# Peptides against a protein of PDB entry 5FRP, part 66

Target 1, 225 residues: chain A of PDB entry 5FRP
Amino acid sequence: VEWTESIPQIIATREDISKELNQALAKTFIDSDPRVRRTSVMIFNKVPVTEIWKNITNKAIYTSLLHLAREKHKEVRELCINTMAKFYSNSLNEIERTYQNKEIWEIIDTIPSTLYNLYYINDLNINEQVDSVIFEYLLPFEPDNDKRVHRLLTVLSHFDKKAFTSFFAFNARQIKISFAISKYIDFSKFLNNQESMSSSQGPIVMNKYNQTLQWLASGLSDSTK

## One batch from the design tools (peptide; made by RFdiffusion4, then SolubleMPNN)

Design b2_p15_5_s1 (from b2_p15_5, 7 letters changed)
Fold by OpenDDE base, seed 4:
Structure b2_p15_5_s1 (fold): chain B 225 residues (1-225), chain A 15 residues (1-15)
Amino acid sequence: as target 1 above (225 residues)
Amino acid sequence: DFEKKLEEFINSLDP
């Protein structure tokens, strides 16, 4: 009987500790020091997704995480973009949708739209990072057609108009890149054949090869900046 | 100081 009476107090104490922790953590995401913000974001990388969902119940934390994707500090922003994309993917894979976590899911479901909206900043480094996290976390390679379609529909279901526009632009770019790579390979094979190079088409293909390389190179962000 | 506290917290969450 005494043990049962202590359970509510333990739960209440845990809830209180959890609440205080959540409040403290929420403040760190908006701290003026980029190092503090960075450390806060890193929690989502170091703690298993199931434990995050269990222990971080303050909505403001998740909202603040998403806002850091547009912050001025480059390192924190880059970390945040990778972190939120990975967290989104892990959440989709490991967290069930329940009535209790519905409000958090409403925020998490906006991560894809948040990321796709970053294309409007028109920064090459940001664009490359967004491209990377889309391929790695949002829309990873999935051989199962049903799973792939389900993931795609999930990602698109919360898009705003701007995100859709970016999505189509991204896909168009991917098609162009794929085509360019294919042509690069074809031209390379042609140019590696001595008989083909000596043909009347040799100079023409060489020119096209160079144009293709230039185009591919121009699409890559200057890694040196 | 906060980073250390946060790490301690994270470590406490690992069962």
Scores: peptide ipSAE 0.031, ipTM 0.701, DockQ to the pose 0.013
Fold by OpenDDE base, seed 2:
Structure b2_p15_5_s1 (fold): chain B 225 residues (1-225), chain A 15 residues (1-15)
Amino acid sequence: as target 1 above (225 residues)
Amino acid sequence: DFEKKLEEFINSLDP
C-alpha cells in the first residue's frame, strides 16, 4: 500500500524533472556561447530519435533548432543543417503520428521548407550543404517506387511558395549538372583518342572541354573560403 | 558545468 502511494509522487517528480529539464534545454539553444548551442544541437545526434520524441516535449526546443539553421556561427549552423535533416528522416521512419505528438510534428514537418529556403541566402557553401542533405536525408535514393513517391509527396505537402521555387530550381540545376558531366565524359573520351585529336574536330572539342570544366568549376564552392 | 549536466542527461536517457 505504501509503495502505491509513492508512485504518484515519483511520477509527479519525474514529470517535474522532465519539465525542468525541458525548460533548461530550451534556454541552452539560445545561449550566447556557441559551444553551448553546439552541444545542444548534438543531443539530437547522440540520442535516439525515439527517446528525443519521448523526453523532449517543449515545442520551443524544436523551434529553436530550426532557427539555428540561420545563425551567424558557421560551425553551429552547419551542424544544425545536417542534424535537422537527419532528424527529419529518422522521425519519418521511426515515429508514428499520434494525437499526443501532433504539435511537434507540425514543427518537424517544416524542416524541408526551412532547408530549401536556405538557397535564398545565395551562399555557395550553404547551397552545397543543402544539396548534400537533400540527397542523403530528405530525398534519399529509394529503390521502391511507391516508397519513393510517398516520401516525395510527404516532403512537398508542407512546402511554402519559396520552397517550391527552390525545389524546381534545384532540379533544373541537377539536370544541367548531369548534362555537363555527360558532355565532359564524351569530350574526355574523344580527346583520349589520338585519331580524333588530329581531326578537324580536335580543336573544337578541346574548346568545349575547357568550357565544360570551367562551368563545372564555377558551380563548386571556393575551397579557400 | 552545463556540458557535464548535458552529458549526465544524455546518459540518463540510455536505458
Scores: peptide ipSAE 0.027, ipTM 0.690, DockQ to the pose 0.013
Fold by OpenDDE base, seed 3:
Structure b2_p15_5_s1 (fold): chain B 225 residues (1-225), chain A 15 residues (1-15)
Amino acid sequence: as target 1 above (225 residues)
Amino acid sequence: DFEKKLEEFINSLDP
């Protein structure tokens, strides 16, 4: 009988310790030292996603992680952008939606919008990074059509108006880039053929090839504008 | 040392 009465106190003590740790961790995300903030973000990279969801229960930590995507310190910002995108993807793949974790999911579900909204900063480096993490983590290549569509719908389901606008702009750019790359390949094949180069079309294709390269170079730079 | 405390925390999370 006496042993049973001690169990609630032990559980309460463990819960209290967990709460204290979460509170302490929440403070590190807003620390004035960029090194402290960096180390805090790295927790999400070093600890398995399932353990993060189990042990990190303070909403402020997740909110603070998302805010670091717009911080001034370049290295911390870049790390944060990669980390949050990867964490989002891993969470979708490994974490079930329950009543208990609903409040955390409400924050995590805003990661796609948070990332797409970074395009409005109009920074070339940020744009390139966002493009990269979208292809790697948010909308990765998936050969299964049903899975691909499901992922897309999941990503879009929590978009704000600004994120939708950025999404459409991004997709339009991707279509153009894909078309340009296809043409580049075609022109390259043509130019590598000696018979084709000696034809009357040789100079015309060479010009188009150069224009395509210039567009790709500028568009990769302008897609960053 | 905050880094040490954080490492200890991370290590406590990884069984």
Scores: peptide ipSAE 0.029, ipTM 0.699, DockQ to the pose 0.013
Fold by OpenDDE base, seed 5:
Structure b2_p15_5_s1 (fold): chain B 225 residues (1-225), chain A 15 residues (1-15)
Amino acid sequence: as target 1 above (225 residues)
Amino acid sequence: DFEKKLEEFINSLDP
């Protein structure tokens, strides 16, 4: 743990991390102690993305990071999911694709698929987290249409079949949620009007309102099955 | 242009 905690400082101070250090760091990602694994993941949060790409050249580290998305330890898994999504976004924004970093990019480009494949675990908490990181990091709001479409194409270009299936399911769910929220608002407005509530439509709208609430309360993740 | 590219891309994807 103590050694791993020193790594961010070492990376910040040294321009060239030795092969030995990279190998040692790679071992920390697969350490039996979840605290060591957690600390290892935190390196990606504490060190600027440009410095990570410069100094962490062992592809096994990146591969191991991606594997932690399915980590049994909840805290490490959650941290990893957020970290890898953020790292992907930062890399797309700040790192140029070159011949020298091609092998690392081949791994990083699988992050979207790795994340979308987590939906198949059928865990509500994981689904919610994946939803969150998709909106925050993978497919963030972008007012520039060209940039938005380019990002989308980049994400989709490396999808496996399973990721595509999850992507379509996710989008379908989001549309349904948006529709449900819109209806909830409409029903709420209707029910807040005393004249409308006293009408023959009052009981019908109340029923629909309750159904909408129940659907929303059941969680966003269950609606895609 | 990008919308067309997106459609082409989606259509090129093997289901």
Scores: peptide ipSAE 0.006, ipTM 0.291, DockQ to the pose 0.035

Design b2_p15_5_s2 (from b2_p15_5, 8 letters changed)
Fold by OpenDDE base, seed 2:
Order: sequence, then structure tokens, then C-alpha cells
Structure b2_p15_5_s2 (fold): chain B 225 residues (1-225), chain A 15 residues (1-15)
Amino acid sequence: as target 1 above (225 residues)
Amino acid sequence: DFEEKLKKFINSIDP
């Protein structure tokens, strides 16, 4: 009988400790020191997604994580963008939607919009990073058509208007890049053939080749910045 | 233990 009476106190103590820990962790995401913020973001990379969802129950932590995607410190921002995209993907794959975690899912479901909205900053480095995380984590290559469609619908279902606009722009860019690469390959094959180069088409193809290279290069972030 | 890990983390930050 005495041990049963101690159980509520132990549970209460654990809940209190958990709450206090969550509150302390929440403060680290808004700390003035970028190193502290960076370390806090790294928790989401180092700890399994299932353990995070189980133990981090303060919604403010997740909100703060998403906010760091627009912070001033470049390293922390870049880390945050990668982290939140990966965390989103892992959550979709491993975490069920329940009544208990509904409020957290409401925040996590905004990650796609948060990422696509970064395109409006109009920074080439940010754009490149967003492109990368979209291909790697948000909309990864999936050979199963049903799974691919389901993932796409999940991502799109929580888009705001701005995110939709960015999404369509991204797809248009992808098509253009694909086309340019295809042409580059064709031109390269042509130029490697000596008989073709000696033809009247040689100079024309060379010009198109150079234009294609310039276009492709312009779409890449200036590695010198 | 996740909780222990977090405690260690928090203690490392809070001088």
C-alpha cells in the first residue's frame, strides 16, 4: 500500500522535472549566444525523432526552431534549415498522428511553408540550400508512385499562398534546368564529333553550347561569396 | 537516458 502512494509523487516529480527541463530548453533557443542556439538545434539532429517527440512537449521549442530559419547568424540559420527539413521527413515516416501530439503536428506541418517562404528573401545561397533540402528531405525521390503522391499531397495540404507560388516557380525552374542539361549533353556530343564540327552547323552549335553553359553557371550560387 | 543527456546539456550552458 505504501509503495502505491509513492507512485503518484514519483510521477508528479518526473512530470515536474520534465516540464522544467522543457522550459530550460526553450530558453536556449532564444539565447543571445549563437553557440547556445546552435547546440540547441543540434539536439534535433543527434536525438532520434521518436525520443524528441516523446520528451520535448513544449510547443514553444518547435516554434522557436522554425523561427531560427530566418535568424541573422548564418551558420545557425543554415543548420536550422537542414535540421527542420530532415526532422519533418523523419516525423512523417516515424511518428503517428495522435490526439496527444496534435498541437505539435500543427506546428511541424508548417515546415514546408516555412521553407518555401525562404525563397522570397531572394538570396542565392539560401535558395540553393532550400532547393537541396527539398530534394533530399521534403520531396525525395520515391520510386513508388503511391508513396510519392501521398508525400506530395501531405506537403501541399498545408501550404500558404506564398508557398504555392514558390512551389510552382521551383518546378518551372527545375524543368528549365533539365532542359538545359539535356541540351548541354546534345551539344557536347555534337562537338566531340569531328565531322560535325567541320560542318556549317559547327559554329552555331558552339555558340549554343556557350550560351547554355553561361545560363547554367548563372543559376548556381556564386561560390566566391 | 534522454533526460540525463538533456540535463547535462542544460548544465553545460548555464554557467
Scores: peptide ipSAE 0.174, ipTM 0.823, DockQ to the pose 0.012
Fold by OpenDDE base, seed 1:
Structure b2_p15_5_s2 (fold): chain B 225 residues (1-225), chain A 15 residues (1-15)
Amino acid sequence: as target 1 above (225 residues)
Amino acid sequence: DFEEKLKKFINSIDP
Protein backbone atom coordinates (compact mmCIF):
# COMPACT_ATOMS: atom_id res chain seq x y z
CA VAL B 1 0.00 0.00 0.00
CA GLU B 2 2.77 2.47 0.91
CA TRP B 3 4.67 1.54 -2.24
CA THR B 4 1.60 2.18 -4.38
CA GLU B 5 1.15 5.58 -2.81
CA SER B 6 4.78 6.39 -3.47
CA ILE B 7 4.52 5.49 -7.17
CA PRO B 8 2.32 8.47 -8.04
CA GLN B 9 4.70 10.69 -6.12
CA ILE B 10 7.66 9.20 -7.92
CA ILE B 11 5.86 9.61 -11.25
CA ALA B 12 4.88 13.12 -10.26
CA THR B 13 8.44 13.77 -9.17
CA ARG B 14 9.71 12.44 -12.47
CA GLU B 15 7.21 14.57 -14.31
CA ASP B 16 8.28 17.51 -12.19
CA ILE B 17 11.91 16.75 -12.91
CA SER B 18 11.03 16.45 -16.55
CA LYS B 19 9.30 19.81 -16.40
CA GLU B 20 12.26 21.37 -14.64
CA LEU B 21 14.64 19.88 -17.16
CA ASN B 22 12.52 21.15 -20.02
CA GLN B 23 12.52 24.61 -18.47
CA ALA B 24 16.26 24.49 -17.99
CA LEU B 25 16.76 23.31 -21.56
CA ALA B 26 14.50 26.08 -22.87
CA LYS B 27 16.80 28.63 -21.25
CA THR B 28 19.87 27.20 -22.98
CA PHE B 29 18.46 27.99 -26.42
CA ILE B 30 18.45 31.69 -25.56
CA ASP B 31 21.76 31.70 -23.70
CA SER B 32 24.16 34.50 -24.57
CA ASP B 33 26.99 32.02 -25.18
CA PRO B 34 26.80 30.59 -28.72
CA ARG B 35 28.54 27.42 -27.50
CA VAL B 36 25.64 26.75 -25.16
CA ARG B 37 23.13 27.33 -27.94
CA ARG B 38 25.12 25.05 -30.22
CA THR B 39 25.17 22.28 -27.63
CA SER B 40 21.43 22.63 -27.18
CA VAL B 41 20.80 22.30 -30.91
CA MET B 42 23.05 19.23 -31.00
CA ILE B 43 20.61 17.44 -28.69
CA PHE B 44 18.27 17.16 -31.66
CA ASN B 45 21.05 15.51 -33.66
CA LYS B 46 22.37 13.16 -30.99
CA VAL B 47 19.15 11.97 -29.39
CA PRO B 48 16.80 9.68 -31.32
CA VAL B 49 13.74 11.50 -32.63
CA THR B 50 11.41 9.23 -30.64
CA GLU B 51 13.17 10.09 -27.39
CA ILE B 52 13.10 13.80 -28.17
CA TRP B 53 9.35 13.74 -28.74
CA LYS B 54 8.89 11.77 -25.55
CA ASN B 55 11.07 13.87 -23.27
CA ILE B 56 10.97 17.37 -24.74
CA THR B 57 7.41 18.51 -24.20
CA ASN B 58 7.93 22.24 -23.72
CA LYS B 59 6.75 24.04 -26.87
CA ALA B 60 9.12 26.90 -26.22
CA ILE B 61 12.10 24.65 -26.95
CA TYR B 62 10.84 23.83 -30.43
CA THR B 63 9.91 27.44 -31.11
CA SER B 64 13.35 28.54 -29.95
CA LEU B 65 15.02 25.94 -32.16
CA LEU B 66 13.21 27.32 -35.19
CA HIS B 67 14.09 30.87 -34.21
CA LEU B 68 17.82 30.05 -34.15
CA ALA B 69 17.66 29.60 -37.93
CA ARG B 70 17.81 33.41 -38.12
CA GLU B 71 20.34 34.08 -35.40
CA LYS B 72 23.49 36.13 -36.02
CA HIS B 73 26.06 33.48 -35.10
CA LYS B 74 26.82 31.71 -38.38
CA GLU B 75 27.90 28.33 -37.01
CA VAL B 76 24.88 27.99 -34.74
CA ARG B 77 22.55 29.14 -37.51
CA GLU B 78 23.98 26.67 -40.01
CA LEU B 79 23.78 23.85 -37.50
CA CYS B 80 20.21 24.79 -36.65
CA ILE B 81 19.09 24.82 -40.28
CA ASN B 82 20.51 21.35 -40.89
CA THR B 83 19.20 20.05 -37.58
CA MET B 84 15.64 21.29 -37.98
CA ALA B 85 15.37 19.95 -41.54
CA LYS B 86 16.65 16.54 -40.50
CA PHE B 87 14.44 16.54 -37.44
CA TYR B 88 11.42 17.35 -39.59
CA SER B 89 12.15 14.46 -41.94
CA ASN B 90 12.79 12.02 -39.10
CA SER B 91 9.61 13.13 -37.35
CA LEU B 92 7.53 12.54 -40.48
CA ASN B 93 9.00 9.08 -40.80
CA GLU B 94 8.97 7.93 -37.19
CA ILE B 95 6.45 9.93 -35.14
CA GLU B 96 2.73 9.30 -35.28
CA ARG B 97 0.33 12.19 -35.05
CA THR B 98 -1.68 11.92 -31.85
CA TYR B 99 -3.91 14.21 -29.86
CA GLN B 100 -1.21 14.51 -27.20
CA ASN B 101 1.54 15.68 -29.55
CA LYS B 102 -0.69 17.84 -31.76
CA GLU B 103 0.62 21.11 -30.38
CA ILE B 104 4.23 20.12 -31.03
CA TRP B 105 3.33 18.96 -34.55
CA GLU B 106 1.78 22.36 -35.20
CA ILE B 107 5.22 23.85 -34.60
CA ILE B 108 7.17 21.15 -36.46
CA ASP B 109 4.86 21.48 -39.47
CA THR B 110 6.07 25.08 -39.84
CA ILE B 111 9.68 23.97 -40.44
CA PRO B 112 9.30 23.90 -44.25
CA SER B 113 7.86 27.42 -44.23
CA THR B 114 10.57 28.56 -41.84
CA LEU B 115 13.25 27.23 -44.18
CA TYR B 116 11.73 28.63 -47.38
CA ASN B 117 11.32 32.01 -45.72
CA LEU B 118 15.10 32.16 -45.24
CA TYR B 119 15.41 32.89 -48.97
CA TYR B 120 14.08 36.38 -48.26
CA ILE B 121 17.21 37.16 -46.24
CA ASN B 122 18.96 37.26 -49.62
CA ASP B 123 22.18 35.66 -48.35
CA LEU B 124 23.95 33.36 -50.79
CA ASN B 125 25.33 31.04 -48.12
CA ILE B 126 21.94 30.67 -46.47
CA ASN B 127 20.29 30.04 -49.84
CA GLU B 128 22.78 27.31 -50.68
CA GLN B 129 22.24 25.65 -47.34
CA VAL B 130 18.46 25.84 -47.67
CA ASP B 131 18.71 24.33 -51.15
CA SER B 132 20.81 21.52 -49.74
CA VAL B 133 18.50 20.65 -46.85
CA ILE B 134 15.41 20.81 -49.07
CA PHE B 135 16.85 18.18 -51.39
CA GLU B 136 18.29 16.09 -48.58
CA TYR B 137 15.54 16.18 -45.97
CA LEU B 138 12.35 18.04 -46.96
CA LEU B 139 11.83 16.80 -50.50
CA PRO B 140 14.30 13.97 -50.89
CA PHE B 141 14.51 11.91 -54.01
CA GLU B 142 11.86 9.23 -53.66
CA PRO B 143 11.35 6.66 -56.40
CA ASP B 144 7.93 5.71 -55.08
CA ASN B 145 5.52 8.14 -56.69
CA ASP B 146 2.86 7.88 -54.00
CA LYS B 147 5.33 8.55 -51.21
CA ARG B 148 6.86 11.42 -53.13
CA VAL B 149 3.50 13.05 -53.77
CA HIS B 150 2.42 12.52 -50.19
CA ARG B 151 5.59 14.16 -48.88
CA LEU B 152 5.20 17.06 -51.28
CA LEU B 153 1.60 17.61 -50.25
CA THR B 154 2.57 17.43 -46.58
CA VAL B 155 5.26 20.06 -47.06
CA LEU B 156 3.01 22.36 -49.10
CA SER B 157 -0.05 22.00 -46.86
CA HIS B 158 1.48 24.21 -44.16
CA PHE B 159 3.07 26.84 -46.37
CA ASP B 160 2.40 30.46 -45.76
CA LYS B 161 2.09 32.76 -48.75
CA LYS B 162 5.75 33.76 -48.63
CA ALA B 163 6.97 30.17 -48.50
CA PHE B 164 4.75 29.22 -51.40
CA THR B 165 6.10 32.12 -53.43
CA SER B 166 9.65 31.05 -52.63
CA PHE B 167 8.86 27.46 -53.55
CA PHE B 168 7.42 28.50 -56.87
CA ALA B 169 10.35 30.76 -57.61
CA PHE B 170 12.79 28.01 -56.69
CA ASN B 171 11.04 25.49 -58.88
CA ALA B 172 10.94 27.92 -61.78
CA ARG B 173 14.61 28.60 -61.28
CA GLN B 174 15.42 24.90 -61.23
CA ILE B 175 13.68 24.46 -64.55
CA LYS B 176 15.61 27.35 -66.01
CA ILE B 177 18.89 26.06 -64.62
CA SER B 178 18.19 22.59 -65.96
CA PHE B 179 17.42 24.04 -69.36
CA ALA B 180 20.54 26.18 -69.29
CA ILE B 181 22.72 23.22 -68.30
CA SER B 182 21.26 21.17 -71.13
CA LYS B 183 21.99 23.97 -73.57
CA TYR B 184 25.47 24.36 -72.15
CA ILE B 185 26.13 20.68 -72.80
CA ASP B 186 24.76 20.93 -76.33
CA PHE B 187 26.83 24.00 -77.08
CA SER B 188 29.92 22.36 -75.62
CA LYS B 189 29.42 19.31 -77.83
CA PHE B 190 28.94 21.53 -80.85
CA LEU B 191 32.07 23.52 -80.10
CA ASN B 192 34.11 20.36 -79.63
CA ASN B 193 33.20 19.27 -83.15
CA GLN B 194 35.72 20.84 -85.52
CA GLU B 195 33.42 20.67 -88.51
CA SER B 196 30.65 22.43 -86.64
CA MET B 197 33.01 25.05 -85.26
CA SER B 198 34.29 25.83 -88.75
CA SER B 199 30.78 26.40 -89.99
CA SER B 200 29.00 29.76 -90.16
CA GLN B 201 27.17 28.74 -87.00
CA GLY B 202 30.38 28.44 -84.98
CA PRO B 203 30.59 32.06 -83.86
CA ILE B 204 26.85 32.16 -83.12
CA VAL B 205 27.03 29.07 -80.93
CA MET B 206 30.10 30.42 -79.17
CA ASN B 207 28.20 33.58 -78.34
CA LYS B 208 25.25 31.58 -77.02
CA TYR B 209 27.63 29.43 -75.02
CA ASN B 210 29.13 32.48 -73.35
CA GLN B 211 25.70 33.92 -72.64
CA THR B 212 24.63 30.64 -71.08
CA LEU B 213 27.73 30.57 -68.89
CA GLN B 214 27.12 34.12 -67.76
CA TRP B 215 23.52 33.34 -66.97
CA LEU B 216 24.49 30.22 -65.02
CA ALA B 217 27.14 32.12 -63.11
CA SER B 218 24.73 34.91 -62.25
CA GLY B 219 21.94 32.48 -61.39
CA LEU B 220 24.13 30.38 -59.14
CA SER B 221 25.33 33.49 -57.38
CA ASP B 222 21.90 35.10 -57.13
CA SER B 223 19.45 32.46 -55.95
CA THR B 224 16.67 35.06 -55.56
CA LYS B 225 16.56 36.11 -59.26
CA ASP A 1 28.22 24.63 -15.42
CA PHE A 2 25.22 24.57 -17.74
CA GLU A 3 27.16 22.50 -20.24
CA GLU A 4 27.59 19.78 -17.66
CA LYS A 5 23.90 19.90 -16.88
CA LEU A 6 23.14 19.62 -20.56
CA LYS A 7 25.48 16.67 -20.91
CA LYS A 8 23.78 15.07 -17.97
CA PHE A 9 20.44 15.78 -19.55
CA ILE A 10 21.52 14.31 -22.88
CA ASN A 11 22.83 11.26 -21.10
CA SER A 12 19.58 10.91 -19.24
CA ILE A 13 17.55 10.99 -22.45
CA ASP A 14 19.81 8.64 -24.40
CA PRO A 15 19.99 5.44 -22.23
Scores: peptide ipSAE 0.130, ipTM 0.787, DockQ to the pose 0.013; fails the geometry check
Fold by OpenDDE base, seed 3:
Structure b2_p15_5_s2 (fold): chain B 225 residues (1-225), chain A 15 residues (1-15)
Amino acid sequence: as target 1 above (225 residues)
Amino acid sequence: DFEEKLKKFINSIDP
């Protein structure tokens, strides 16, 4: 009978230790040293998603992760953007929604909106990164139509008004880019054909080719900056 | 295993 009374204390002690560890970890995300913040973000990359969800229960950690997407330190910000997008995708694929993890999911479900809101910063480097993570993690290529639609609906279900606006703008741009790439390919094929280049259409196609390249290049951040 | 790793990590940052 006496040993049974010790079990709640042991459980409580373990829970307390876990809480303390979570609190300590939460502090590292807001540390003044960017190296500390970077290392903290890397936990989400190095530890399996299932273990993160099991052991990281402090909401402040997840909230702080999302806030780092707008921090001033470039390397930490870039890492954070990639990390949160990947973590979102992995969570959707591997973590079931339960009553116990509902509060964490409420935060994680805002990741797409958080990312799309970064377009309002009007930074070309950020825009490119956001574009990249959207294609890689948020809305990856999925040949199954039902799965693709389900993912899309999941991503959109928690959008704020600003995120929706950015989403539509992005999609419009994507269509234009796809069209431009298609034209680029066609023009390139034409230009590589000697008979076509010698035709009266040669100079016209060359001009269109150059315009297409210029347009595509203008959307790309200066790799040197 | 995770808790131990996390402790080591935290201790390395905030001694």
Scores: peptide ipSAE 0.176, ipTM 0.823, DockQ to the pose 0.012
Fold by OpenDDE base, seed 4:
Parts: structure tokens; sequence; C-alpha cells
Structure b2_p15_5_s2 (fold): chain B 225 residues (1-225), chain A 15 residues (1-15)
């Protein structure tokens, strides 16, 4: 009988400790030192998504994480963009939507819009990073049609007008890149054929090949260098 | 343990 009376106190104590820890963590995301902010973001990379959702209950932490995507410090911003995209994907895959976590989901569901809105900054480095995380985490390759469509609808369901505009622009760019790559391959095949090179079309194709390479080189980040 | 990791983290930054 006496042990049962201690359970509420233990629960209360744990809740209190959890609250204090959450409050302390929330402060670290807005710390003036970029190193502190960086370390705080890394928690989301080092701790399993299920444990994050279970233990981090302060909404301010999630909101602050999203705000770091637009911060001035490049390293923290880049880390944050990757982290939030990955966290979003992991959450969709592993976390059930419940009444208890609804308020956190309302924040997390804005991650796609937050990321797509970064295109309006008109920074090439940011654009490349956003492209990367979209392909890797937000809209990854999925061979299952139902899963792919469901993911797409989930991502789009919380878009604002600006995010939709960016989304269409992104898709248009990807189509152009795909087309350019296809042309590159075709031109390369043509150029590797000696008979084709000796034809009247040889110089024309060579020119188009060079133009395609230049276009690809200008649009694709020098990250391979 | 998440709590332990978080405590260690907080202790490392809070002077």
Amino acid sequence: as target 1 above (225 residues)
Amino acid sequence: DFEEKLKKFINSIDP
C-alpha cells in the first residue's frame, strides 16, 4: 500500500525533472554562442526519433529548431536544414499521430514549407542544400506507388502559396536537368561513333554537347570538386 | 538513456 502512494510522487518528480530539462534545452537553441546552438541541433541527430518525441515536449524547442534554418551562421544553418529534414522523414516513418502529440505535429508538419521557402533567399548554396534534403529525406525515391503518393500528399498538405510556387519551380528545374542529362548521354554516344563524327552533324552535335556540359556545370553545385 | 545524455549536454554548456 505504501509503495502505491509513492508512485504519484515519482511520476510528479519525473515530470518536473523533464520539464526543467526541456526548459534548459529550449534556452540552448537561442544561445548567443553558435557552438551551443550547433550542439543543441546535434541532439536531434544523435538521439532516436522515438526518444525525442517522448522526452522533448516543449514546443519552443521544435519552433526554435525550425528558426535556425534562417540563421546567419552558415555551419549551424546547414546542420539545421539537414537535421530538420531528416527528423521530419524519421517522424513520418516512426511516430504515430495521437491526440497527445498533435501540437508537436502541427509544428513538424511545417518543415516542408519551411524548407521550400528557403528558395526565396536566392542563395545558391542554400538552394543546393534544400535540393539535396528534398531528394534524400522529404521526397525520397520510393518504388511503392501508394507510399510515394501518400508521402507527397502529406508534404503538400501543409504548403503555403509560396511553398507551392517553389515546389513547381523545383520540379521544373529537375525536369530540365533530367532532360539535359539525357541529351548529354545521347550526344556522348553519338560522339563515340566515328562514322557519326565524320558526318555533317558531327560539329553540330559537338557544339550541343559542349553547351549541355556548360549548362550542367553551371547549375550543379561544384560539390564534386 | 536520453535523460542522461541531455543532462550531460546541459552540464557541458551551462557553466
Scores: peptide ipSAE 0.174, ipTM 0.830, DockQ to the pose 0.013

Design b2_p15_5_s3 (from b2_p15_5, 6 letters changed)
Fold by OpenDDE base, seed 4:
Structure b2_p15_5_s3 (fold): chain B 225 residues (1-225), chain A 15 residues (1-15)
Amino acid sequence: as target 1 above (225 residues)
Amino acid sequence: EFEEKLEKFINSLEP
């Protein structure tokens, strides 16, 4: 743990990390201690993306990072999911594709597919997190249409069949959620009007309101778990 | 132009 905790500082201060350090770091990602794995993942959060690409040259590190998205330890998994999504986005924004970094890009380009494949675990907490990182990092809001489409195409270009299926399912779900939220708002407005509430439609709308809330809530994980 | 490309791409992926 202590050694791994020093890595961000080392990377920040040294231009070149030795092959030995890369090998040692690779081992920390598969360490039996979740704290070690956590610290290893945190390197990607603490070190600028450009420095990571420059200094982390062992492919196994990137592969191992992606594997941690499915690990049993909740905290490490959650950290990993967020980290890899952010790292992907930062890499797209800041790292050029060159012949020298091609092999690493081949791994990084699988991050979107890796994340979308997490939906097949059928865990509500994981699903929510994946939803979040998609909106925040993979497909962030971009007012420029060309950039937005380019990002989307980039994300989709490396999807496996399962990821595509999840992608379409996700989008369909989002449309439904959006519709439900819209209805919720409409019903809420209606119910906030005293005259409307006193009308014959009052009880009907109240029922629909409750049903809508129940539906929306059913898609949310228990925050206590 | 990009939307059309996207649509074509998506359509090409649907088995």
Scores: peptide ipSAE 0.010, ipTM 0.353, DockQ to the pose 0.035
Fold by OpenDDE base, seed 5:
Structure b2_p15_5_s3 (fold): chain B 225 residues (1-225), chain A 15 residues (1-15)
Amino acid sequence: as target 1 above (225 residues)
Amino acid sequence: EFEEKLEKFINSLEP
């Protein structure tokens, strides 16, 4: 743990990280102690993306990072999911594709597929987190239409069949959620009107309101889990 | 241009 905690400082101060250091770092990502794995993931959060690409050249580190998305330790997994999504976005924005970094890009380009494939675990907490990182990092708001479409094409271009299927399912779900929220608002407005509530439609709308709430709630994870 | 590329790409993935 202590050694791994020193790595961000070392990377910040040294322009040339030795092969040995990269090999040692690679081992920390697969360490049996979740604290070590956590600290290793945090390197990607503490060090600028440009410095990571410059100094971390062992492809095994990147591969191992992606594997942690399915790790059993909840905290490490959650951290990893956020970290890899952010790292992907930052890399797209700041790192040029060159011959020298091609092998690393081949791994990084699989991050979207890795994330979308997490939906097949069928865990509500994971689903919510993946939803969040998609909106925040993978497909963020972009006012420029060309940039937005280019980002989308980049994300989709490396999808496997499962990720592609998951992508469509995700979008369909988001549309349904949006519709449900809209209906929730409409029903709430209706029920807040005393005249409407006293009408023959009052009980009907109340029932629809409750059904909408139940549907929305069913898609949310328990915060205690 | 990008929209057209997107449509072509989607069609290639989902025949």
Scores: peptide ipSAE 0.007, ipTM 0.324, DockQ to the pose 0.034
Fold by OpenDDE base, seed 2:
Structure b2_p15_5_s3 (fold): chain B 225 residues (1-225), chain A 15 residues (1-15)
Amino acid sequence: as target 1 above (225 residues)
Amino acid sequence: EFEEKLEKFINSLEP
């Protein structure tokens, strides 16, 4: 743990990390101690993306990072999912594709598929996290049409069949959620009108309002679990 | 199971 904790500082201070250091770091990602694995993942959060690409040249590290998305240890898994999504986005924005980094890009380009494939685990907490990182990092809101389309095409270009299926399912779900939110707003407006509340429809709308709230809440992971 | 519940719910909201 202590050794791994020193790595971010070393990477930040040294321009060239030795092959030996990369090999040693690769071992920490598969360490039996979840604290070691966690610390290893945190390197990607603490070190600028440009420095990571420059100094971490062992492809096994990147492969191992992606594998931790299915880690049994919840904290490590959650950290990994956020980390890899952010790292993907930052890499797209800041790292040029070259001949030298091609092999690493081949791994990084699988991050979207890796994340979308997590939906097949059928875990509400994982699903919520994947939803979150998609909106925050993979397919963020972008008002520029060209940039938005380019990002979308980039993400989709490396999808496997399962990821595509999950992608379509995700989008369909978002449409449904949007509809539910719209109805919630309509019901809220109705209930805020005194004349409407006094009508025969008042109790009916109140019931629908409550049902809508319950449904929206049920789609959210239990933050207590 | 959630998707089915969602569809049922949405359908119930339609007049």
Scores: peptide ipSAE 0.030, ipTM 0.560, DockQ to the pose 0.137; fails the geometry check
Fold by OpenDDE base, seed 1:
Structure b2_p15_5_s3 (fold): chain B 225 residues (1-225), chain A 15 residues (1-15)
Amino acid sequence: as target 1 above (225 residues)
Amino acid sequence: EFEEKLEKFINSLEP
């Protein structure tokens, strides 16, 4: 009987410890030392998604994670962007939506919007990273049409107006890139043909080829910056 | 000290 009466206290103590740990963890995401913030973000990469959802119940932690996407420290920001995108994808795949976790899902469901809003910073490095995580984690290639549509609808259902604008701009850009790549290939094939190069069209195609390359290169970040 | 505590916490979350 005494053991049974101690179980609620132990559970309460564990809940209290869990609460204290969550509170302590929440502070680390806003620590002045970028190394501390980095280590905090890494929790989401090292711990299985199911255990994160089970043990991290403080909403402020998730909100703070999302806020780090706009962090001034480049390494922390880049890590955070990759981490939150991956965490979103893993959550969609592994975590059921329940009444108990609804409030956390409300935050997690804003990750796509948070990422698409990063395009407004107009930083080429950030843009490239966001492009990458969209294809890898948010809207990955899915051969099943129903699953693909469902994922797309899930991502779009929580977009704000700015995110929608970015989404359409992204898609328009991808179409342009695809077209440019196609032309690059065509021009390359033409230029590799000696008869074609000797024709009156040779110099014209060479010029178009160079313009296409310049356009493609202009969209890439300088890896040295 | 904080990094160690955080690592311990992370390790405690791993099944």
Scores: peptide ipSAE 0.092, ipTM 0.765, DockQ to the pose 0.013; fails the geometry check

